# Peptides against a protein of PDB entry 6D0Y, part 45

Target 1, 225 residues: chain A of PDB entry 6D0Y
Amino acid sequence: ETEDHLESLICKVGEKSACSLESNLEGLAGVLEADLPNYKSKILRLLCTVARLLPEKLTIYTTLVGLLNARNYNFGGEFVEAMIRQLKESLKANNYNEAVYLVRFLSDLVNCHVIAAPSMVAMFENFVSVTQEEDVPQVRRDWYVYAFLSSLPWVGKELYEKKDAEMDRIFANTESYLKRRQKTHVPMLQVWTADKPHPQEEYLDCLWAQIQKLKKDRWQERHIL

## One batch from the design tools (peptide; aimed at target 1 S17)

Design b2_p23_7_s2 (made by RFdiffusion4, then SolubleMPNN; its pose is not in this set)
Fold by OpenDDE base, seed 1:
Structure b2_p23_7_s2 (fold): chain B 225 residues (1-225), chain A 23 residues (1-23)
Amino acid sequence: as target 1 above (225 residues)
Amino acid sequence: SELEKLKKKEEEERKKLLEELKQ
């Protein structure tokens, strides 16, 4: 019964109420903290589930975890560990859509002070290092670059503020890889003008251009990428 | 402080976990 109540509270957070979202999250964090001695495992599983299955509430749950981490730092660590396990499972299962979302979720946890900026930089260094692997499919290299670049709208500002030199190195390595990788061009992916067809920019090149623009704009996002 | 030491250790563990993320 109490477990069902916790499930309801966690799943419904962010729904319309008379109070601010911030106040609701603070209240929920207090409730969850109080129940950790008895229901830690259940709460952990619930948070992992909603984090994975409700992408529309990403910032809600990263904020909630941030609040819980501030109250119980060890629990925050257990959550991070659980999310990393899930990410590994997603990668093993070739569920790349889930995997990239989990990377984004972990990235936003940096903003919530659950993961340190240097730790996230280290993760991205590891990701981009895949581009240097020999005898692997390009799709593998491309995915890790994609996971890195697609997460930067959530964490790029923070990482450059704290680890600019390391981030510049990662960017340089990424740029180098993008210049030497094989681009995919399909006739169907062309914009037809009155006289000439124009191929669409390859998806990673397009994303790279968007991220470079975002960086140039000091990570002030003008539109959702 | 003791709390700061514990947090530092936990941060290092989190860092290690993230560094090991690779298919």
Scores: peptide ipSAE 0.412, ipTM 0.881, DockQ to the pose 0.015
OpenDDE base, seeds 2, 3, 4, 5: peptide ipSAE 0.409, 0.409, 0.407, 0.407; ipTM 0.878, 0.878, 0.879, 0.878

Design b2_p23_7_s3 (made by RFdiffusion4, then SolubleMPNN; its pose is not in this set)
Fold by OpenDDE base, seed 3:
Structure b2_p23_7_s3 (fold): chain B 225 residues (1-225), chain A 23 residues (1-23)
Amino acid sequence: as target 1 above (225 residues)
Amino acid sequence: KELEKLLEKEEEERKKLLEELKE
């Protein structure tokens, strides 16, 4: 395979085919594994790029990485390292939208057996621990809580199945923070009904309520958050 | 057994990477 051909294969996976998506992903994983001796760096860069820039294919590429990880575990590790590095860079650049997506991507890698559940729990413990730090802007504290909560639709079930006690602790700390944090009220963001005007709920409180409901429903999602 | 040890080591390295994310 040439580098250009590999790019095409990686970018086009998941498109309409006579074969199942699972079959196509397995086939692609085999092709990529075979070419690692010659094109490891290129393949790694390509996978990182599509993982970052094609959020609509999140589950496709997490699954692909899962398959590759099963074939070449060391390569899977290099991919995780690259994604974490990208996350750090996004945070340094204050690109919070990219950063939260990368956290979500990493979260789904737990489901694909690329990242161990205990490792992800440890990461989320670190995120929520920021809320306890002094001299940190609230916007940063809020973001880490947001990143944690907004990732749970992808990984909450797995984490609670394996680390329920630790997750409960993280939830308790999160709840405590949400109760004591400063809330910003924006009068313009109000939902007006004919008889009862309601202020729009603060975004983290709203997300918290949604996640609590999801948890109560045993992580069976009824609607897109 | 050797392979299992290698895999365990790699998992530990991945864990460390995630734990160091905040740094």
Scores: peptide ipSAE 0.161, ipTM 0.769, DockQ to the pose 0.014
OpenDDE base, seeds 1, 2, 4, 5: peptide ipSAE 0.149, 0.138, 0.160, 0.156; ipTM 0.763, 0.753, 0.769, 0.768; seed 5 fails the geometry check

Design b2_p23_7_s4 (made by RFdiffusion4, then SolubleMPNN; its pose is not in this set)
Fold by OpenDDE base, seed 4:
Structure b2_p23_7_s4 (fold): chain B 225 residues (1-225), chain A 23 residues (1-23)
Amino acid sequence: as target 1 above (225 residues)
Amino acid sequence: EELEERRKKEEEEREKLKEELKR
């Protein structure tokens, strides 16, 4: 297949089809795998691009990457490396919006068996460890906590099932930070089915409460009224 | 077994990269 055709296939996946989405993704994964010897770099770039630019298709592309990873673990690793590099770049550029989305994307990759639970736990440990640094602005510390907490709807169940002790430690550290930090009220982006934070409540405290409720509900999303 | 070893190595590399995210 030509590069243009691959681009079209990748960009159009998830659109209306006579076949199921699952079948289309499996088919596309097969096509992409077959073309990796000739178009690996192009496919990698395309997947990284659509992963970043099409948030409405997050689960589609995480699933696709999961299927590809199952077929070619090296490619999956290379994709993760590319996404991590992009995350680092976004963080260095203070592009918090892109960065948090990338963290959520990576989080969902755990569900797609692209990233192991321990690795994601390690990432979140690193995020929460920023809260212990004295020379870091609180806005940055808050962002790492936000990035962690706001990603849990996608991956919290898996992480607690496999690394409950480590997650409890992260939660304890997070709670400790939230108790001692200076309270600031800024808008947050609601991504899951939970209600938006109450305007009178501090956004991280609100998010924390929502995540605690989610955890209590065994990570089954419910409407919080 | 070879596939598992490759996967393990890739996972280790991913973990190393994640350790560098802090700075």
Scores: peptide ipSAE 0.022, ipTM 0.592, DockQ to the pose 0.014
OpenDDE base, seeds 1, 2, 3, 5: peptide ipSAE 0.020, 0.018, 0.017, 0.021; ipTM 0.566, 0.557, 0.541, 0.576

Design b2_p23_8 (made by RFdiffusion4)
Pose (drawn by RFdiffusion4):
Formats: structure tokens, C-alpha cells, sequence
Structure b2_p23_8 (pose): chain A 225 residues (1-225), chain P 23 residues (1-23)
């Protein structure tokens, strides 16, 4: 019964309400502490559900996990382990769209001080390392590069300041791969073949240009909540 | 607060659609 009270309470946080978003998260994180001794097992799989199925509310739930971790270290560890467990499950089941949401979530947890930045940089340079794998489809290399680049809008500023020597090695490996990709197929996927008024760009070249501009902008982006 | 949170919901949806995986 109170479990249902916990689920609908987690799913609806950040919706329209009289209280501010921050007040709601601080209050919700407080009640999850009180119920945690009895319902640790349930609270865990609910947070795993929203990290998997609600990527649009991503930053709301990483802050919530961040608050619980600052107050309860063992819970933070259990959750991260569950995320690593699910990331493997998703990649094994060929659910790559679902996996990028988990990688984006793990990355943004760095901003919440749940995951150390070096651990995240080590996972990313293993992602880009897939560009070196031989006898594999380009789409495989593309996705692992995409998972890295698409996470940077959230975690980009933090990972670079803390470790820029290894991050530049990753960017160098990434730029080298992007230049040697074949784009012969793009015309079949363009809604318009004309370059005017708006070019229809291949998705990785577009995301690359977007990330490099953000880099030149000192990693300042003004939209992400 | 409700108007600000409405704008924030629209913004989160836009960000989601922007970074949604295409293939």
C-alpha cells in the first residue's frame, strides 16, 4: 500500500506544483530516508525504473539519487551497481537506445557527486576504444561514440576540468574516427537533398559540431535544468 | 511556480527530443 504511495510519489516529482522543484526534491529525499529501512529493496528498483524509462526527467532523478547518496553511502553503491547491472543487460539484449539513457544517467551522477569523474573518463575511453575494434560494423563504432558525445552536454564541464589530459586523448581518437567514416548512404536518409535553407546533416557530424562549439564556449550551456 | 514548472516541462521535452537517438 505504502509502496504504491512511494511509486506515484517518485514518478510525479517535478510536475507542476505550488512548491518549487528544489523544495519538492529535498522534501521527497527526506521521506525516502524515513521509509528506507523497511523499503530499501523497493525504493531501489523504482529508481532503477525511472533512470531507464524517463530520460526526459533525467536531471530530476539524478539529483534525487544524489541527495540519498550524500546521506546514505551504502544506498548509493547499491544503486550504481544496479545501473552497471542494467547497462550490461541492455547491451546484451541489443537495447542500445535504452543503454544511452543509462550511460547519460551515470554521467550526470558525476555532477551529483555520486560517481567519481576518473571512473567515468575510464568508461568513456573504453567506449571510444571501440573505434579501434576491427571486423565490426560501422554502426557499432558509431553508437559507442554517440553514447560518449551525447552524454557530454550534461557531464562535459566536470570531466574536462578534473581530467583534461585524458579527455583530449579521447577527443583526438573521436575526431580521427569521425573523419574516416563513410557517408555514402546519407542521401537515402535526407528529407531534402538541397543544402538550402537548411542542410540535413548526418547525426554524428551534427552532434560533433555541437560538442566542439560547447567546448569553445567553456562548456557553458544554458538550457539543461 | 506552476507557470515556471510548465515551461520547464516543455524545455525538458525539447531537450529530450533533441538528444533522442535517431536510428
Amino acid sequence: as target 1 above (225 residues)
Amino acid sequence: NEEEQEEEEELREEIYEKYKYPP

Design b2_p23_8_s1 (made by RFdiffusion4, then SolubleMPNN; from b2_p23_8, 7 letters changed)
Fold by OpenDDE base, seed 5:
Structure b2_p23_8_s1 (fold): chain B 225 residues (1-225), chain A 23 residues (1-23)
Amino acid sequence: as target 1 above (225 residues)
Amino acid sequence: MEEELAKEEELRKELFEKYKYPP
């Protein structure tokens, strides 16, 4: 295997194939494992790159990393560390779109047995704790709540199954914050019904309502959030 | 295998803990 070939394999995984996606991922994981002794750094960088740049393939690459982690635990750890570093870098660079995606990616890694549920709970606790910070802009508080809530479709079920009490506490704190925060009114679609018009809802309140519904539906996603 | 994976995940908690705080 050459470096160029590895890049091609990693970038093209999940494309149309005669084999199942699962089979392709297993095959690729095997190839990557075999080449780690010679190309670990390159493979690590490639995986981080595609994880960052191809959000449409989030679950594909989290699964791939999960498979690779099962084969080489140390490499899995190095990958997680690299991704977390990237998250920090994104936040420092004010690249909040990338940052939120990375949080979602990390969230799904819990399902892939790469990150432990308690670790993710701890991260979310820290995120929501930002709402209690003094002398910080509300936009900072809002973003971390957004990052938390927007990641729950990927990991909420797992976290509630394993850490329900902690999650309930996080939810309570989130709800409390949402009630007391200052709402910024932006033009949004107002839905009118025959009986009662639905008032304009702020984006974070809307997301909260969606997550509450998702939770009530046992984390079975019925529609794209 | 699942039990082994769970144990390994726990070993990684410390690594993850290092980075859990928002900047």
Scores: peptide ipSAE 0.197, ipTM 0.799, DockQ to the pose 0.028
OpenDDE base, seeds 1, 2, 3, 4: peptide ipSAE 0.160, 0.075, 0.059, 0.154; ipTM 0.774, 0.733, 0.689, 0.785

Design b2_p23_8_s2 (made by RFdiffusion4, then SolubleMPNN; from b2_p23_8, 10 letters changed)
Fold by OpenDDE base, seed 1:
Structure b2_p23_8_s2 (fold): chain B 225 residues (1-225), chain A 23 residues (1-23)
Amino acid sequence: as target 1 above (225 residues)
Amino acid sequence: MEEELEKEEELRKELHEKYAPVW
């Protein structure tokens, strides 16, 4: 009964309520904290699962984890470890979409002070370093660049504020890769050949342009990507 | 670890059936 109740509480957070979202999250964090001694494993699994299955609630759950981490630092660490394990498993299982959601989730945990900015930078350095691997398919390189770039809306501001030099290096490496990668599929998939009104751009080039604009705009989001 | 992963997958399946967004 209690486990089902925890599931219900976690899954329904962010739904319409008489109380503010902030109040609901604080309340839920208190309930979960109280249940950690008996149900830590269940709570960890639930939070990991909703992080994967409910990406539309990403910021809600990262905030919740941030609140829990503030109350119980050990839990925050264990949660991050569980998420990293899950990321590895998703990659092994070729669940690349799920893996991207996990990377975005981890990215937003930086804003919630669960993950340190240097640790996230190191992760992105590792991702972009895959572009330098020899004898690997381009799709592998492209995915890691995509995972990096598509996560920057959630964390780019924070990382540049704290680790601008390292981020610039990652950006330079990314740009270098994007310039040299093969784009032979673009003409084959192009719906229109006319340059006007807009040329059909390759998806990573398009994403790169968006991120460059976001960076230029000092990471002030005007629209949810 | 394997048992934990199996339990996680079962939970994932259950939650997916109940709460996965319809796109």
Scores: peptide ipSAE 0.027, ipTM 0.396, DockQ to the pose 0.032
OpenDDE base, seeds 2, 3, 4, 5: peptide ipSAE 0.007, 0.005, 0.000, 0.021; ipTM 0.329, 0.284, 0.259, 0.431; seed 4 fails the geometry check

Design b2_p23_8_s3 (made by RFdiffusion4, then SolubleMPNN; from b2_p23_8, 9 letters changed)
Fold by OpenDDE base, seed 3:
Structure b2_p23_8_s3 (fold): chain B 225 residues (1-225), chain A 23 residues (1-23)
Amino acid sequence: as target 1 above (225 residues)
Amino acid sequence: MEEELEKEEKLRKELHEKYAYPL
């Protein structure tokens, strides 16, 4: 009964209410904190599940975890560890769409004071280091670059404020890779308009250009990436 | 007002580094 109640509370947070979202999240964090002594494992599993399966509520659940981490640091750590395990499992299962989403979720947890900025930088260093691996498919190298770049809208500002030198190194390595990688499929993706033929830019080159612009604009988004 | 905001931001950053989880 109590477990079902917790499930309902966690799943329904952010729905229409007479109270502000911030108030509801603070209230829920208090309820969850009070129940941790008896239901920690259940709460942990529920939060991991909704974090993975409800991408439309990403910022709601990252904020909730941030509030809960502020109340119980140990639980926050257990949650992060569980999410890292989920990321690893997604990668092993070749579920790259879930994996990239989880990287974005983890990225936003930095903004919520759950994950340390140096740890996220280290993760991105590891991702970009895959570009230096020998005897691996380019698709592997490309995916880790994509995962890094596509997560920067969520965390780039915070990481550059705290670890600018390290981030610049990662960017330099990324740029170097993008210049040397093979782009043989570009002709097949060319889009021709009736009035003006336009060569379709390769997807990583396009993303790189967008991220460079975002960085130049001090990480203020002007458009959907 | 600006001084108070700077103080708050500094404190926030310090607390973040102290209490955020290392991966």
Scores: peptide ipSAE 0.201, ipTM 0.630, DockQ to the pose 0.027
OpenDDE base, seeds 1, 2, 4, 5: peptide ipSAE 0.045, 0.048, 0.038, 0.189; ipTM 0.549, 0.480, 0.535, 0.517; seed 2 fails the geometry check

Design b2_p23_8_s4 (made by RFdiffusion4, then SolubleMPNN; from b2_p23_8, 10 letters changed)
Fold by OpenDDE base, seed 3:
Structure b2_p23_8_s4 (fold): chain B 225 residues (1-225), chain A 23 residues (1-23)
Amino acid sequence: as target 1 above (225 residues)
Amino acid sequence: MEEKLEEELKKRKELFEKYKYVP
């Protein structure tokens, strides 16, 4: 495989095909595994790039990485390390939009058996601990809570199944922060549902309510829509 | 929040079952 060909294969996975997506991913994982001896660095960089730039294919690429990890555990580890470095760089650059997608990507890697549940819990503990930092902008604290909460649709069920006590502690700390944080002034727009009208809530409070409902409903998203 | 996550998670769970370590 040439470098250009590898790029094409990785970028085009998930497109319309006569084969199932799962079959295509397994096939691509095999191709990439075979090329690792010659193109490991290139493949690593490509996967990191698509993980960042193609959020619409998040689950495709997490699955691909999961399949690769199953074939080559060392590569999986190197990929996670690279993604963590990317996350740190994104945060340093205040690129919060990129960072949140990276957190979601990492979260979904738990479902793909690339990242262990305890490691993800530890990451979220670190995120929520930012809420206790003094002399930092609230926007920073809010973002870490947002990154945590917005990732739970992907990984919340898995984490609670394995680390319920730790997750409950994180939730308690999150709730405490949300109660004491300064809320922005939001015009009272009514969000009408078919049943009950609700005033527009502050964004983070709204997300919190959604996640609490999701948790209550055993992480079935259909119950919050 | 993303839609259809439950279905995707289920499908992937099934996919990865065959990749579990077998000694």
Scores: peptide ipSAE 0.299, ipTM 0.801, DockQ to the pose 0.036
OpenDDE base, seeds 1, 2, 4, 5: peptide ipSAE 0.288, 0.293, 0.294, 0.288; ipTM 0.796, 0.800, 0.801, 0.797

## One batch from the design tools (peptide; aimed at target 1 L9)

Design b2_p24_1 (made by RFdiffusion4)
Pose (drawn by RFdiffusion4):
Structure b2_p24_1 (pose): chain A 225 residues (1-225), chain P 24 residues (1-24)
Amino acid sequence: as target 1 above (225 residues)
Amino acid sequence: SAEEEEALEEALAAPLDFEAALEE
C-alpha cells in the first residue's frame, strides 16, 4: 500500500505544483530516507525503473539519487551497481536506445557527486576504443561514439576540468574516427537532398559540430535544467 | 518489461495530491 504511495510519489516529482522543484526534491528525498529502512529493496528498483524509462526527467532523478547518496553511501553503491547490472542487460539484449539513457544517467550522476569523474572517463575511453575494433559494423562503432558524445552535454564541463589530458586523447580518437567514416548512404535517408535552406546532416557529424561548439564555449550551455 | 511499463503508466495516470502525500 505504502509502496504504491512511494511509486506514484517518485513518478510525479517535478510536475506542475505550487512548491518549487528544489523544495519538492529536498522534501521527497527526506521521506525516502525515513521509509528506506523498511523499503530499501523497493525504492531501489523504482529508481532503476525511472532511470531506464524516463530519460526526459533525467536531471530530476539524478539529483534525487544524489541527495540520497550524500546521506546514505551504501544506498548509492547499491544503485550504481544496479545501473551497471542493467547497462549490461540492455547491451546484451540489443536495447541500445535504452542503454544510452543509462549511460547518460551514470554520466550526470558525476555532477551529483555520486560517481567519481575518473571512473567515468575510464568507461568513455573504453567506449571510443570500440572505434579500434576490427571486423565490426560501422553502426557498432557509431553507437559507442554516440553514447559518449550525447552524454557530454550533461557531464562535459565536469569531466574536462578534472581530467583534460585523457579527455583530449578521447576527442582525438573520436575526431580521427569521424573523418574516416563512409557517408555514401546519407542521401537515401535525407528528407530533402537540397542543402538550402537547411542541410539535413548525418546525425554524428551534427552532434560532433554541436559538442565542439560547446567546447569552444567553455562548456557553458543554457538549457539543461 | 511490459508489466513495468504498464505499472508506470498506471502510476502516472493515478490521481495524487502530491503535496499532501509528501507531508504524510

Design b2_p24_1_s1 (made by RFdiffusion4, then SolubleMPNN; from b2_p24_1, 11 letters changed)
Fold by OpenDDE base, seed 2:
Structure b2_p24_1_s1 (fold): chain B 225 residues (1-225), chain A 24 residues (1-24)
Amino acid sequence: as target 1 above (225 residues)
Amino acid sequence: MEEEIERLKKALEEPVDFEALLAE
């Protein structure tokens, strides 16, 4: 496969096809695996790019990475490392929406057996531990709580199935923080913007309530007709 | 106000340890 062809294949996966999505993903995984000796860096970059730029295909690409990880564990690890680097860069660039999305993407990789559940739990422990940092602005504390809570729809079920005690501890710490934090009273249409990192009025409290409900519903989102 | 925003952005730039995701 040529480099350009690989790009096309990766970008177009999940589009309408005569074959099943699963079959297409398996096929693509095979193609990519075969081309790793020649195009490893390019494939890695492409996957990172589509992961961050095509949020509508999140589950497609997490699944693809999962398949690749099963074929080449080292590549899977390198992909995760690359995504972590991207996450750090996103934060450095004040692209908070992208950062949150990347955390969500990484969260879904747990479901695809690319990231171990305990590792993700540890990650979220780190996030929530920010609430205990001294001499930091509340916005930092709020953001990491937001990133944690916002990712739970994609991984909460798996984490509670495997690490319920640890998750309960994280939840307790989160709840404790939310009770003691200062609430902002700025009306906003969205929680975060790249240029204005400011939480919506009582948004975290609302999100917390939503997540609690989701947890109660065993992480099954209700279909509202 | 702009200074405050920049301060807040700076506060968010320092990431937590993401290496936990690579742990077995």
Scores: peptide ipSAE 0.201, ipTM 0.758, DockQ to the pose 0.022
OpenDDE base, seeds 1, 3, 4, 5: peptide ipSAE 0.035, 0.033, 0.053, 0.037; ipTM 0.625, 0.657, 0.685, 0.665

Design b2_p24_1_s2 (made by RFdiffusion4, then SolubleMPNN; from b2_p24_1, 10 letters changed)
Fold by OpenDDE base, seed 2:
Structure b2_p24_1_s2 (fold): chain B 225 residues (1-225), chain A 24 residues (1-24)
Amino acid sequence: as target 1 above (225 residues)
Amino acid sequence: MEAERKRLEEALAKPLDLEAALAK
């Protein structure tokens, strides 16, 4: 495959086809694997780019990376490292929406067996541990809690299946923090049910309520967060 | 809101050790 062709294949994966998405992804993974000896850097860069720029294809690309990781574990590691670097860069550049998305992306990589569940738990523990930092603005504490909670729709099921005790601890710490923090942010989320809408709440409190509902529903989404 | 954004930018400048957590 040529470099340009690889770009096209990667960018267009998931488009309407006569074949199943899974079949297409496996095929693409095979193509990419075969071309790694010659185009590893390019493929890595392309995957990182589309992962960032095409959030609507999050699960497509996490699945692709998962398949590729199964074929080439080292490449999977390099990809994860690249994404972590990008996350760090996003934070440094104050691109917090991108940063949150990248956390979600990394979270979904757990489902694709690219990142181990314990590693993701450790990451979330690190996030929630920020709530215990002294002499830091609440906004910092809030953001990392937000990053954690907002990622759970993508990985909560897997983490509770594998690390329920650890997750419960993180949840307890999160709940404790949410109860004691000041509500200074403008509410932007709302909890809805089919029968009755809930009043507008502060965004973290509302998100927490939604996550609690999601957890209760065994992580089967009924409402898009 | 503007003040909050500024606070966020400053506060989030403090890094976390993400690499260690996600090491393969």
Scores: peptide ipSAE 0.184, ipTM 0.824, DockQ to the pose 0.021
OpenDDE base, seeds 1, 3, 4, 5: peptide ipSAE 0.109, 0.173, 0.040, 0.047; ipTM 0.782, 0.809, 0.716, 0.676

Design b2_p24_1_s3 (made by RFdiffusion4, then SolubleMPNN; from b2_p24_1, 11 letters changed)
Fold by OpenDDE base, seed 3:
Structure b2_p24_1_s3 (fold): chain B 225 residues (1-225), chain A 24 residues (1-24)
Amino acid sequence: as target 1 above (225 residues)
Amino acid sequence: MEEEIERLKKALEKPIDFEALLKE
């Protein structure tokens, strides 16, 4: 495969076909695996790019990475490392919409058996631990809570199945923070999300209520958050 | 992979530029 052809294959996966999506993804994973000896760096960059720039295909590319990881575990690890670096760069650049999306993407990689549940729990523990920092702007605390809560629709079920005690601890810490925080930074959160805050509730309180309901419903979505 | 996540955890402990946030 040429570099241009690989780009085309990766970008077009999931489009209308006579074969099932699963079959197409398995086929593409095989093609990519075969080309890794010659084009590993290019394939890695392409996958990172489409993962970031095509959010409408999130589950397609997480599944693809999952299949590829099963074939080549080392490459899967390199991909995760690249995505983590991208998340760090997004945060440094204050691209918080991209950052929260990347957290969501990483979250769905848990479902695809690329990232272990304990590792994701550890990341979320670190996010929520920001609420305990002293002498920092509340907007920092609020954003990491937002990033945690807004990613749970993608991974909450899996994490509670495998790490229920740890997740309960994170939830308790989150609830404690939400009860004691000041509710004066709603406009700032609008910069980090495309969604408008609830007209009658503070945004994080509204999100918390929705996540609590989702948890109660065993992580079966009834509506888009 | 777990080591990289640990590196991320450490990076996330660093301060965020508050003024930059307000400009966004």
Scores: peptide ipSAE 0.178, ipTM 0.764, DockQ to the pose 0.018
OpenDDE base, seeds 1, 2, 4, 5: peptide ipSAE 0.111, 0.044, 0.026, 0.032; ipTM 0.694, 0.650, 0.554, 0.624

Design b2_p24_1_s4 (made by RFdiffusion4, then SolubleMPNN; from b2_p24_1, 10 letters changed)
Fold by OpenDDE base, seed 5:
Structure b2_p24_1_s4 (fold): chain B 225 residues (1-225), chain A 24 residues (1-24)
Amino acid sequence: as target 1 above (225 residues)
Amino acid sequence: MEEERKRLEEALAKPLDLEAELAK
């Protein structure tokens, strides 16, 4: 495959075809694996790009990466490293909407067996630990709680199946923070989220309630959050 | 390999300081 042809294949995967999506993804994974010796860097960049810029195809590309990871574990690791680096860059650039999306993408990679459940738990523990930092603005604390909670629809089931005790601790810390935080900082949340606070309920409190219900429903989502 | 990946991912999972833009 030529470099340009690989770009076309990666960008168009998941589009309407005579074959099943699963068959197309397996086929593409095979093609990409075969071309890694010649085009590894390009393939890596392409996958990172589509992962970031095509959120409507999140599950398609996480699945594709999962298939590639099964074929070439080292490449899967390099992809994860690249995505984490991008997350850090997004935070440094104050691109918080991109950052939260990247956390969601990484979360779904757990379901695709690219990221281990303990690693994701560790990430979320680090996020929630920000609530305990001193001499930082509340908006920082709020954002990391938001990033954690807003990612749970993609990975909560898997994490509770494998790390229920650790997750319960994270939830307890989150609940404690939400009870003691000041509500006067609510307007500042609009800086990094497209969602507006509910007229009768603060946004993070509302999100917390939704996640609590999702947990109660055994992580079977019945509506789009 | 799996354990090595876990260790790497955990190290990279440390949150960065948010810049002043978020606090505006």
Scores: peptide ipSAE 0.088, ipTM 0.735, DockQ to the pose 0.018
OpenDDE base, seeds 1, 2, 3, 4: peptide ipSAE 0.086, 0.024, 0.067, 0.035; ipTM 0.734, 0.599, 0.714, 0.678; seed 3 fails the geometry check

